Peptides against a protein of PDB entry 5HB3. Designs and how they scored, part 55

Target 1, 150 residues: chain A of PDB entry 5HB3
Amino acid sequence: RQMQDRCMSEYNQRIRNAPEGSIDPFRMACYKIIGRCDLSNRSLDGLQTDVNDWIWLQFNLARETDRSLELAGESYGLAELQASIREIGLKHFPKTAAEDTNGSFGMFFYLQILAGMFEQAIAYLYPFSYVDAVHFAIALTYYGLLRPVD

## One batch from the design tools (peptide; made by RFdiffusion4, then SolubleMPNN)

Design b1_p16_6_s2 (from b1_p16_6, 10 letters changed)
Fold by OpenDDE base, seed 2:
Structure b1_p16_6_s2 (fold): chain B 150 residues (1-150), chain A 16 residues (1-16)
Amino acid sequence: as target 1 above (150 residues)
Amino acid sequence: SLEAFKEQLLKELQAE
């Protein structure tokens, strides 16, 4: 808690007082990730990132229990992340093989798996690659992440 | 291309 308070204080001071572009983006990232500062902004400005970095950040910023009295007062958990992934899927990813122009279906499958959306991920993958879907279904079932059908 | 898609996707994700 003391660390968070210090981070918040430093973050606020730097944001307000530092000349534009003078703040180390990595330091700002630390304030966000460790200090939980400015969680409304779920991006890292001034850094070259990719989708993997984005999803990693989302997981780090997410908390399983909304009950954690985080000083930030913002609740963002796995449910919100999953909702975000669903929304991303609806907006940006192919729904059928016929719509797949870029071969991006695998990426959406990947994002769903990372977000723990196993049943949805398998269901999504099946029409694109039934073999892969079956393989993953078997694996997920083996590890207790997917419930087998009776 | 897939890479172009990833880049565009990232931009959109960061904008939301």
Scores: peptide ipSAE 0.373, ipTM 0.877, DockQ to the pose 0.766
Fold by OpenDDE base, seed 4:
Structure b1_p16_6_s2 (fold): chain B 150 residues (1-150), chain A 16 residues (1-16)
Amino acid sequence: as target 1 above (150 residues)
Amino acid sequence: SLEAFKEQLLKELQAE
């Protein structure tokens, strides 16, 4: 709590008083991740990142707990993240193998799995790779993450 | 390419 409060205080002071671009991007990232500052901005500006970094950040910023339990008064739960991933899929990823020009279907499958969207992930993967979909379905079922069809 | 796609995707995700 003390560390978080300190981060928030420093962030608020710096964001208001420091010239743009003068703050160390890594320090800013710490304020965001640890201090939970400016959670409406779900990116790390000034850092070279990739999609893996992006998704890592989304999960770190997400909280399943009630907003009342968040020190910063901001909450973004798993449900919202799942909704975001769904929208990302609809907008950016191929729906069928015929639409897949870059082989990107695996990435969307991966994102869905990370977000716990197991049924949707398997359903998505199936038309692209039957064998892989079946293998993952078996594994997910084994761990109790995928309900068998009645 | 897949890499080009990833880069473009990231840009779009960060813009949202």
Scores: peptide ipSAE 0.364, ipTM 0.874, DockQ to the pose 0.795
Fold by OpenDDE base, seed 1:
Structure b1_p16_6_s2 (fold): chain B 150 residues (1-150), chain A 16 residues (1-16)
Amino acid sequence: as target 1 above (150 residues)
Amino acid sequence: SLEAFKEQLLKELQAE
């Protein structure tokens, strides 16, 4: 905790006192990921990133910690991430093959798989690609990640 | 295109 407090102090000091653009964005990323500073901002400014980087960051920021020990507003676990993925799906991804103009359904499937939403991922993929959905279902079942319905 | 979609999606995700 002493390290975390130090990180927070340094982070706040740098944000307030450093000229714009003078702070190493990688250092700031370290403060966020390791020091858990400013978790309300779930993006990394000043870095070139893609969707994979974004999702990686979300997972790293998500902690299964005792919420009672975290500061108010900083509690973010797998459940919250899964909720976010659901919302992202509703807003940005096709719900049917007819809505799929960019072939982006696979990306949403991918995000759901990463978030451990296996049943939902398979159900989502099925109308887009029957064969792929079946193959993934078999694989997930083999590894004990998917439970067949009784 | 898919790439254009990814780029736009990222911008929107970062804004949320």
Scores: peptide ipSAE 0.367, ipTM 0.876, DockQ to the pose 0.769
Fold by OpenDDE base, seed 5:
Structure b1_p16_6_s2 (fold): chain B 150 residues (1-150), chain A 16 residues (1-16)
Amino acid sequence: as target 1 above (150 residues)
Amino acid sequence: SLEAFKEQLLKELQAE
């Protein structure tokens, strides 16, 4: 918390006083992640990132345990992240194998797994790869992450 | 390609 407060203070000072574009992007990333500053912008400006970096950032910013300690406009939890992933799926990923032109179904499966959407992930994967869906279902069940059918 | 898709997706995700 001490570090968070420090980062927030420094962030506020720098955004007001520093020349535009003069702030180190890695430092800004620290202010965002540690200080939880400007959470309305869920990206790291000035840094080259990929989808893995994006999802990592979303998880780090989605701290449900700290939600009550944050301002209303800065709160973002797992439920909101899961909702976002669902919407991403509807907009950008194939619904059926016939719609899959780029082989991107696996990426959406991956995102759902990371977000803890296990049942939905398996259900999504099944029409694309029956064998893989079954194997993942078995594994998830073994680790207690998927509820077996009664 | 899959890579092109990932790049486009990332841009769209960051715009939201």
Scores: peptide ipSAE 0.374, ipTM 0.877, DockQ to the pose 0.768

Design b1_p16_6_s3 (from b1_p16_6, 9 letters changed)
Fold by OpenDDE base, seed 4:
Structure b1_p16_6_s3 (fold): chain B 150 residues (1-150), chain A 16 residues (1-16)
Amino acid sequence: as target 1 above (150 residues)
Amino acid sequence: SLKEFQKQLLEKLKAE
């Protein structure tokens, strides 16, 4: 893409010539998202962000295209993101209702849903909120996202 | 609080 190429060229020029931290953080964000520059850093520096921003960024940076068409080392797709979310859950979220002191289970459920981890999301939610889990299960089934157990 | 948790989580995520 012409725009992407321009972004990359500008990024390369600026990163070489501009003092550290002198580049507008919003512009840097554009270079990252549009130009796909410096994708090893999956965060936006110099900006006030929240978890929603973070997850949005992860999805935008993840490749949706066929891995076979991607250069080696640049492949980060849905599977990798799902794995990351799983790890995040294991590390940072309550595993049982007894461990939940902040009511954060819903956030992990949310992250799993966004990542298409529907079965896991429902299974996770169930011990925290039976009613909500059932409701979501019904909805997901309706949309063909959750397969009923035979 | 949930808000504080989110903040802490974000910091942890950025550090990874």
Scores: peptide ipSAE 0.401, ipTM 0.892, DockQ to the pose 0.789
Fold by OpenDDE base, seed 2:
Structure b1_p16_6_s3 (fold): chain B 150 residues (1-150), chain A 16 residues (1-16)
Amino acid sequence: as target 1 above (150 residues)
Amino acid sequence: SLKEFQKQLLEKLKAE
């Protein structure tokens, strides 16, 4: 908590007093990740990132902490992240094989798996790649992550 | 391409 308080203090001071663009983007990232500062902005400005970096950030920001202990006043957990991923899927990814022009279905499958949305991920993948869906289903079942249907 | 798609996706995600 002491570290977090210091981060927030520094963040607020720098945001208010520093010239625009003068703050090291990596430092800002540290304030966000460690200090939980400005969690409403879930992106890292001034850094070259990819989708993997984005999803990594989302997971780091999505903490299952007691809301009473959250200093940021905002609760963003796994459930909210999963909801976000569902929305992303609805907005930006193909819903059927016929809509798939770029072969991007695998990326959405990947995001769902990362978010622990195993049943949904398998269901989504199945019409695109039957073989892959079955293999993943078997693997997930083996590890107890997918509930088999009797 | 898939790479271009991912790039565009990232931009869309950042805009949300």
Scores: peptide ipSAE 0.406, ipTM 0.893, DockQ to the pose 0.810
Fold by OpenDDE base, seed 5:
Structure b1_p16_6_s3 (fold): chain B 150 residues (1-150), chain A 16 residues (1-16)
Amino acid sequence: as target 1 above (150 residues)
Amino acid sequence: SLKEFQKQLLEKLKAE
């Protein structure tokens, strides 16, 4: 795309020629999102963001193209994002209700749902809230997002 | 609090 090429060109020019910290954070964000520049850094520096912004960025930076066309280790799609969310859960979220002191289990459930990890999301939610898990399971099944067990 | 947890989580996520 013309815009992508332009952003990439400008990014390269500014990174090399502009004084450190002089580039507008919003402009830098545009270069990253539109131009896909410096994808190894999956954050927006100099901007105040929250978890929703973070997850939005991860989805936008994930590639929709065939991973087979990319070099190993450079591809980042939905599968990689799902794997990352799984690891985030293991590291930072409660495993049982007894471990939940902040009520944060719902946030991990939310992240899994956004990433299309429906079965895992329901399984995770179940020990925290049986009623909610059942209701979500019914709804997801109705819309064909949760596969029933044979 | 949940709000504090979210902030801490975000910082951890950015560090990864």
Scores: peptide ipSAE 0.408, ipTM 0.894, DockQ to the pose 0.780
Fold by OpenDDE base, seed 1:
Structure b1_p16_6_s3 (fold): chain B 150 residues (1-150), chain A 16 residues (1-16)
Amino acid sequence: as target 1 above (150 residues)
Amino acid sequence: SLKEFQKQLLEKLKAE
């Protein structure tokens, strides 16, 4: 916590006093990830990133602490991330094979898997690729991540 | 293309 407080102090000082664009974007990323500074902004400005970087960041910014221990009014954990992934799916990804023009269904499947949404991921993948869905279902079941349906 | 889609998606995600 002492380190976090120091990071926050430095972050606030630099944001207020440094000329625009003068702060190293990697340093800013460190303040965000390690120092948990300005978590309302869940992006890394000034860096070239892809979707993998984005999802990695979301996981790192998610709090592992129980809400009961958080003094802060805003908590962002796995549940909130899963909700976000769901919303992303509804807004930006094909819902049926007929809507798939770019083969992007795999990306949404991937995001769901990363977020631990295994049942939903398999259910989503099934109409796009039956074979792949079955293979993943078998694998997930083997590792105890997918519950057999009675 | 899928690459273009991913790029556009990322921009949308950053805007949220």
Scores: peptide ipSAE 0.403, ipTM 0.892, DockQ to the pose 0.788

Design b1_p16_7_s1 (from b1_p16_7, 5 letters changed)
Fold by OpenDDE base, seed 2:
Structure b1_p16_7_s1 (fold): chain B 150 residues (1-150), chain A 16 residues (1-16)
Amino acid sequence: as target 1 above (150 residues)
Amino acid sequence: SDQLDKLLQEYFASLE
């Protein structure tokens, strides 16, 4: 808690008082990830990132904080991340095999799996690759992550 | 997220 307060103080001070471009973007990223500063902004400015970096960041930020301890009005958790994944799926990814032009269905499947959306991920993958969907379904069931309907 | 949209666009471009 003391460390978090210090991080927040330093973060706020630097954002307000530092000359533009003088702040190390990696340091700011540390304040974001470790200090959980300014979680409303989930972007890392000044860093070259890819989708993998983005998803990693979202998972780190989506950590369930004990709501009892954080008076922060905005909670960002797994549910919000899952909602974001659903949204991008609807917007950017093929809904059917017929709509698949670039083979990007695999990325959306991957994102759903990472977000713990196992049933939806399998259902999504099934029309694109039956064999892969079955294999993943078996694996997920084996590990108790997918509930088979008898 | 605008950032995610951009990243996805870059990803899709890399698949072409």
Scores: peptide ipSAE 0.271, ipTM 0.836, DockQ to the pose 0.841
Fold by OpenDDE base, seed 4:
Structure b1_p16_7_s1 (fold): chain B 150 residues (1-150), chain A 16 residues (1-16)
Amino acid sequence: as target 1 above (150 residues)
Amino acid sequence: SDQLDKLLQEYFASLE
């Protein structure tokens, strides 16, 4: 807690007093990730990032805490992340194999798996690649992540 | 997320 409070203090001071662009973006990233500063902004400014970096950050910033103890608007957990993944799926990714022009279905499958949306991920993958969907279903079942349908 | 949208656009562009 003391370290977190110190991080918050330093972060706030730097944001307010430092010239724009003068702060090391990696240092700012540390304040965000370790110090949990300014979590309303779930991005890393000044860093070149990709989708993998984004999803990694979301998981690190997500809280698995009792929501009843958190102030309204300050909680972002797995459920919110899953909702975000669903939304981007609807917006950016092919719904059917016929709509797939560049093979991007794999990325959405990947994101769903990372977000723990296993049943949905398999269901999504199935029309694109039957064999792969079956293989992943077997693997997920083996690890106890996919419940067999009775 | 606007950032995610941008990142996905970049990703899709890389697949072309």
Scores: peptide ipSAE 0.267, ipTM 0.832, DockQ to the pose 0.818
Fold by OpenDDE base, seed 1:
Structure b1_p16_7_s1 (fold): chain B 150 residues (1-150), chain A 16 residues (1-16)
Amino acid sequence: as target 1 above (150 residues)
Amino acid sequence: SDQLDKLLQEYFASLE
């Protein structure tokens, strides 16, 4: 708690007092990830990030903050992340193998797996790659992450 | 959502 308060204080002081562009983006990232500062802004300004960086950040930030302490902020948890992944899937990714022109189905499968959407991920992958879907289903079942349909 | 849209656009562009 003391460490978090110190991080928040330093973060607020730097945002208010530091000249524009003088703050180390990596330091700001540390405040956000470790100190959980300014979680309403889920972007890392000044850093070139890719989809992998984005999803990693979302998972780190989606920690169930003790809902008791975050008064007024939008609680972004796993459910909200999963909703975002579903929305992105509908908008940007192929729904069928016939729509797949560039092999992007793998990225959507990957995002679903990371978001804990295991059943949906396997169901999605199946029409694109039967063999891979079966292999992942076996692996997920082995680790107790996939429930067999009774 | 807007940031992810941009990142995905960049990703798809890299596949082309």
Scores: peptide ipSAE 0.262, ipTM 0.828, DockQ to the pose 0.762
Fold by OpenDDE base, seed 3:
Structure b1_p16_7_s1 (fold): chain B 150 residues (1-150), chain A 16 residues (1-16)
Amino acid sequence: as target 1 above (150 residues)
Amino acid sequence: SDQLDKLLQEYFASLE
C-alpha cells in the first residue's frame, strides 16, 4: 500500500506540475502498468500504439486482485473488461453476416475468447461461420470451458 | 474511448 500511495503521488505530481513535453511516456506507462495508477484512463499517451498494444494493455490491467487492498478507483478486473468488450462489440463490430463488409467479425470473436466469454463468442461466430463455430464449440467443451447450459 | 475508436478505425482501414 505504501508503494502504491507513493506511485499515485508521483504520478499526480508529474501530470500536474511537469513542463509540457518533458514527461517520459515510458515512465508514465510504468506507473500505469506496474503501479496501477489512474486506471480510469486505460491508455498510453505519448506512445505510438496499435490495436494489439491496446489489447495487451487491457488484459494486463485486468488483474485478479483483492479490490479491498487497492486504492479507490485503481481496481480493474475481468468483469469490467468483459463489459468493455461487450460495449465495443455493439459499437464497432457487425451484429449479423449481412452487416459484415470487411471480415472484422473474427477480431470480435478473438476478443471474446481472450476475455473468457466462450458461450457468447460461439453464439456470435455461428452466423458468420457455422463450421468454425461448431469446431470451436467442440474444442471448448473438450477442455471444460464451454458450459452445456448457459 | 476516443483512442480506441481511432485504433479500431485504423484496424478496419487495414482490412480494406
Scores: peptide ipSAE 0.309, ipTM 0.864, DockQ to the pose 0.901

Design b1_p16_7_s2 (from b1_p16_7, 6 letters changed)
Fold by OpenDDE base, seed 1:
Structure b1_p16_7_s2 (fold): chain B 150 residues (1-150), chain A 16 residues (1-16)
Amino acid sequence: as target 1 above (150 residues)
Amino acid sequence: SSQLDRLLNEYFQSLE
């Protein structure tokens, strides 16, 4: 907590006093990730990021256990992330194998797995790749992440 | 979600 308070203090000082464009974006990223500063902005300004970076960031920021310690920012946990993944799935990814044009189903499967949506991920993958779905199902079951269905 | 939309669009473009 003391470290977090220091990070917030430094972050606030930098954003108020530093000339525009003079702040190291990596330093700001550290304040966001480690210091949990300005969590209402779930992006890393000034950094080129991809989907992998985004999902990694969301998982690091989605800490429900620390909500009570956060003085500012929107509550964003795993549930909100899962909702976002569902929404993006409906909008951008193929719903059936027949709709698959570029093999992007794998990315949506990946996002669902990372978001802990294991049953949904396997169910989604199954019509695209039966073999892969079975392999992942076995692995997830082994680690106790997939519940057997009667 | 808007950021993710942009990133996904970039991802899809990379697949073309």
Scores: peptide ipSAE 0.284, ipTM 0.836, DockQ to the pose 0.703
Fold by OpenDDE base, seed 3:
Structure b1_p16_7_s2 (fold): chain B 150 residues (1-150), chain A 16 residues (1-16)
Amino acid sequence: as target 1 above (150 residues)
Amino acid sequence: SSQLDRLLNEYFQSLE
């Protein structure tokens, strides 16, 4: 709690006092990720990021938010992240193997796994790659992340 | 999110 308060204070001070564009984007990223500062802004401004960076950030921020919901005025948690992943799946990714034109199904599978949507991820992957789905299912079951349905 | 949409579009372009 004391560390968080200190980080918030430093973050606010820098935002208020530093000239625009003068703040090191990596430092700001540290305040966001470690200090959980300004979680309403779920982006890393001034950094070139890709989908992997985005999902990693969202996942970590979601976890920290869920843990500190009573202390933070923000309520975006893992459930909301998972909802976002579902939405982008419907919008951007093939729903069936027949719709797959560029092999992007693997990315959606990957995003679902990172978001902890294990059952849905396996179910999604199965029609695209039976062998891979089975292997992942075995692995996830071994680690207690997938509940086998009898 | 709009950010995710942009990033995904960039990803899809990289697959072409």
Scores: peptide ipSAE 0.287, ipTM 0.836, DockQ to the pose 0.712
Fold by OpenDDE base, seed 4:
Structure b1_p16_7_s2 (fold): chain B 150 residues (1-150), chain A 16 residues (1-16)
Amino acid sequence: as target 1 above (150 residues)
Amino acid sequence: SSQLDRLLNEYFQSLE
């Protein structure tokens, strides 16, 4: 807690007092990830990032902690991440194999798997690639991550 | 988020 408090103090001081663009983006990233500073902003400014970096960040920021122990601005759970993944799926990714023109279904499958949405991920993948869906289903079942329907 | 939208668009462009 002492370290976190120090990080928050330094973060706030730098944001308020440092000239624009003078703060090391990597340092700011450390404050966000390690210090959990300003979690309302779930992006890393000044860094070149891709989708993989984004999802990695969301995982690091997501916590399944008792919200009563956290400040209102510092809580972001797995449920919120899953909701975000569902939202982007509806907006950006093909719903059926017939809509798939560039093979992007794999990325959405990947994002769902990372977010722990295993059943939904398999169900989504199935119409695009039967073989892959079956293989992943077997693997997930083996690791106890997919519950067989009775 | 708007950022994710941008990143996804960039990703899709890379697939073309």
Scores: peptide ipSAE 0.283, ipTM 0.837, DockQ to the pose 0.830
Fold by OpenDDE base, seed 5:
Structure b1_p16_7_s2 (fold): chain B 150 residues (1-150), chain A 16 residues (1-16)
Amino acid sequence: as target 1 above (150 residues)
Amino acid sequence: SSQLDRLLNEYFQSLE
């Protein structure tokens, strides 16, 4: 708590008082990730990021335990992340094997797994790669992440 | 998210 309060104080001071572009982007990223500062902005300004960086950030910001401590307008939990993943799936990724031209289905599968959408991920993967879907289903079941249907 | 859209577009371009 004390560390978080300090991070918030330093973040607020720097964002208000520092000249534009003078703040180290990595330092600002630390305040956002560790201090959970300004969660309404879910991006790392001034840093080059990829999809992996994005999903990692969203996952870290989507902690359920902290939702009750956040203002209602800035709360972003696992449910919201999962909703976002569903939305991008509908928009950007192939829905069927016939629509897959570049093998991008694997990325969507990966995003769903990272978001804890295990059943949906397996169901999505199945028409693209039966063998892989079965293997992942077995593994997820072994770790108690996928419930077998009786 | 506009950011995610951009990142995904960049990813898809990298597959090409």
Scores: peptide ipSAE 0.281, ipTM 0.835, DockQ to the pose 0.744

Design b1_p16_7_s3 (from b1_p16_7 with A2S Y3A E6K K7L)
Fold by OpenDDE base, seed 3:
Structure b1_p16_7_s3 (fold): chain B 150 residues (1-150), chain A 16 residues (1-16)
Amino acid sequence: as target 1 above (150 residues)
Amino acid sequence: SSALDKLLAEYFASLE
């Protein structure tokens, strides 16, 4: 708790008082990841990142913590991440095989798997690749991760 | 988010 409070204090101070462009982006990243500062902004400004970096950050921020011990704006869990993944899917990824033009369905499948959305992931993949969907379904069932029926 | 939108745009561009 003491570390978190110090991180929040320093983060807020730098955001308010530091000259524009003078803040080390890696330092700010540390405040966000370790101190969980300003979780309403789940991106890392000033860093060259890609989608893999983004998803890594989301998982690190999506901690299952006792929400009663955190400030209201600093609580973020798996459910919120899953909601974000759903929104991403609706906005950016093909919804049907007929809509697929660049093969990006695999990336959205992967994101759903990482987020533990196994049933949704298999259901999504099935119309794009029947064979792959069946193989993943078998594997997930073997490990007890897939529910065959609702 | 706008940041994510940019990242995804770059990702999709890499697939073309």
Scores: peptide ipSAE 0.280, ipTM 0.834, DockQ to the pose 0.905
Fold by OpenDDE base, seed 1:
Structure b1_p16_7_s3 (fold): chain B 150 residues (1-150), chain A 16 residues (1-16)
Amino acid sequence: as target 1 above (150 residues)
Amino acid sequence: SSALDKLLAEYFASLE
């Protein structure tokens, strides 16, 4: 807690007082990840990032919260991340094989797997590549991560 | 979501 308070203090001070562009973006990233500063902004400004960096950041910032604490304030856990993945899927990724023009379905499958959405990921992948879907389903079942459909 | 939208746009552009 003492470390977090110090990080938050330093983060706020730098954001307010430092000249624009003078702050080391990696230092600011450390404050966000370790110090959990300014969690309302879930992006890293001033850094060249990709989708992998984004998903990594979301997982690191996500925390398991008790339902009682969720009522008291904003919380971001696995459920919220999964909701975000669903939303971007609907907006940006092909829903059917006929809509797939560049093979981007694989990325959405990947994001769902990372987010623990195993059943949905397999169901999504199957119409694009049934062979791959079956192989992943077998592997996930072996590790106890895939549940049979009722 | 806006940041992610940009990242995804860049990703999709890389696939073309």
Scores: peptide ipSAE 0.277, ipTM 0.831, DockQ to the pose 0.825
Fold by OpenDDE base, seed 4:
Parts: structure tokens; sequence; C-alpha cells
Structure b1_p16_7_s3 (fold): chain B 150 residues (1-150), chain A 16 residues (1-16)
């Protein structure tokens, strides 16, 4: 708590007093990840990142914590991340095999798996790749991650 | 997120 308060104080001072783009992006990343500052902005400005970096950041920011112990607005949980992944899917990824033009379905499957959306991930993958969906379903069931419906 | 939209656009472009 004390460290978080200090980070937030420093972050707020810098964001108010420094010209835009003058702050070291890596320092800002530290404030974001370690200090959990400004979680309303879940991106790292000024850094060259890709989708893998983005998802890594989301997982680091998404924490199952007692929100009552955190500062107001500085909490982000798995449920919010899963909601974000759903919205991403609706907006950017093919819904059916007929809509698939570039094979991007695999990325959305991957994102859902990382977010713990196992049942939805398998259901999504099935029409694109039957064999892969079955293989992943078997594996997830083996590890107790997939709950088949009776 | 606009940032994510950009990242995904770059990703999709890499698949072509």
Amino acid sequence: as target 1 above (150 residues)
Amino acid sequence: SSALDKLLAEYFASLE
C-alpha cells in the first residue's frame, strides 16, 4: 500500500508536469505494472509492442484482489479481461469458417485460452478446425479445465 | 481500445 501510494503520487506529478511524450516509456511501464497506476489506460504508450505484449500486459494488470484494499479505480480483474476478450472477438475476428480469410481464428482461440475461457475457446475453434478442437478438448478435460455438459 | 485496434491491424497485415 505504501509503495503503491508513492508510485501513484510520482506518476500523477509527472503526468501533470511533464510535456507529453517526454517521460521515459519504460518508467511509465513500471508505474503501470508495479504501481498499478492509471489502470483505466491498459496500454503502454511510446513502446513498440505487439499482440503478445498486449495480452501479457492485460494479465499482469488483471488481478484477483480484494478491491476494498485497493485505491478506487485501480483494480482490474479476470472478469473484466474476459469481457474485453469477448468484445475483441466480436469486433475483429471471424465468427465462422466462411468468414475466415487469413487464418486469424487461431489468435482469438489463443486469447480465449489465455483468459481461461476454455469452453468458449473450444466451441469457437470447432467449426474452423475439428481435429484441433477435439485434441484441445481432450487435453483440457484431462487437466480438469474443461467442464463438459451432460 | 484504439491501441489494441492498431496492434490487431498490424497482426492481421502480417498474416497476408
Scores: peptide ipSAE 0.282, ipTM 0.835, DockQ to the pose 0.902
Fold by OpenDDE base, seed 2:
Structure b1_p16_7_s3 (fold): chain B 150 residues (1-150), chain A 16 residues (1-16)
Amino acid sequence: as target 1 above (150 residues)
Amino acid sequence: SSALDKLLAEYFASLE
């Protein structure tokens, strides 16, 4: 708590008082990730990142605690991340094999798997790659991550 | 997210 309070204080002071471009982006990232400062902004400005960095950040910023224990009015957890992944899927990724022009279905499958959307991920992958979908379904079932069909 | 949209755009561009 004391560390977080200090981080918040320093973050707020720097964001308000520092000249534009004078703040080290990595330092700001540390305030966000470790200090949980300004979690409403889930981007790292001034850093060159990719989709993997983005998803990693989202998981780190997502709250692992039950919402009932959180005093904060705003909660960002796995459910919100899953919702975001669904949204980007609808917007950016092929919905059917016929829409697949660049093979990007694999990335969306990957994002769904990372977010624990296992049933949806398998269902999504199936029309693109039957063999791979079955392979992952078997693996996920073995580890108890995919609900068995009764 | 606008940031994610940009990242995805870059990703898709890399696939072309």
Scores: peptide ipSAE 0.282, ipTM 0.835, DockQ to the pose 0.852

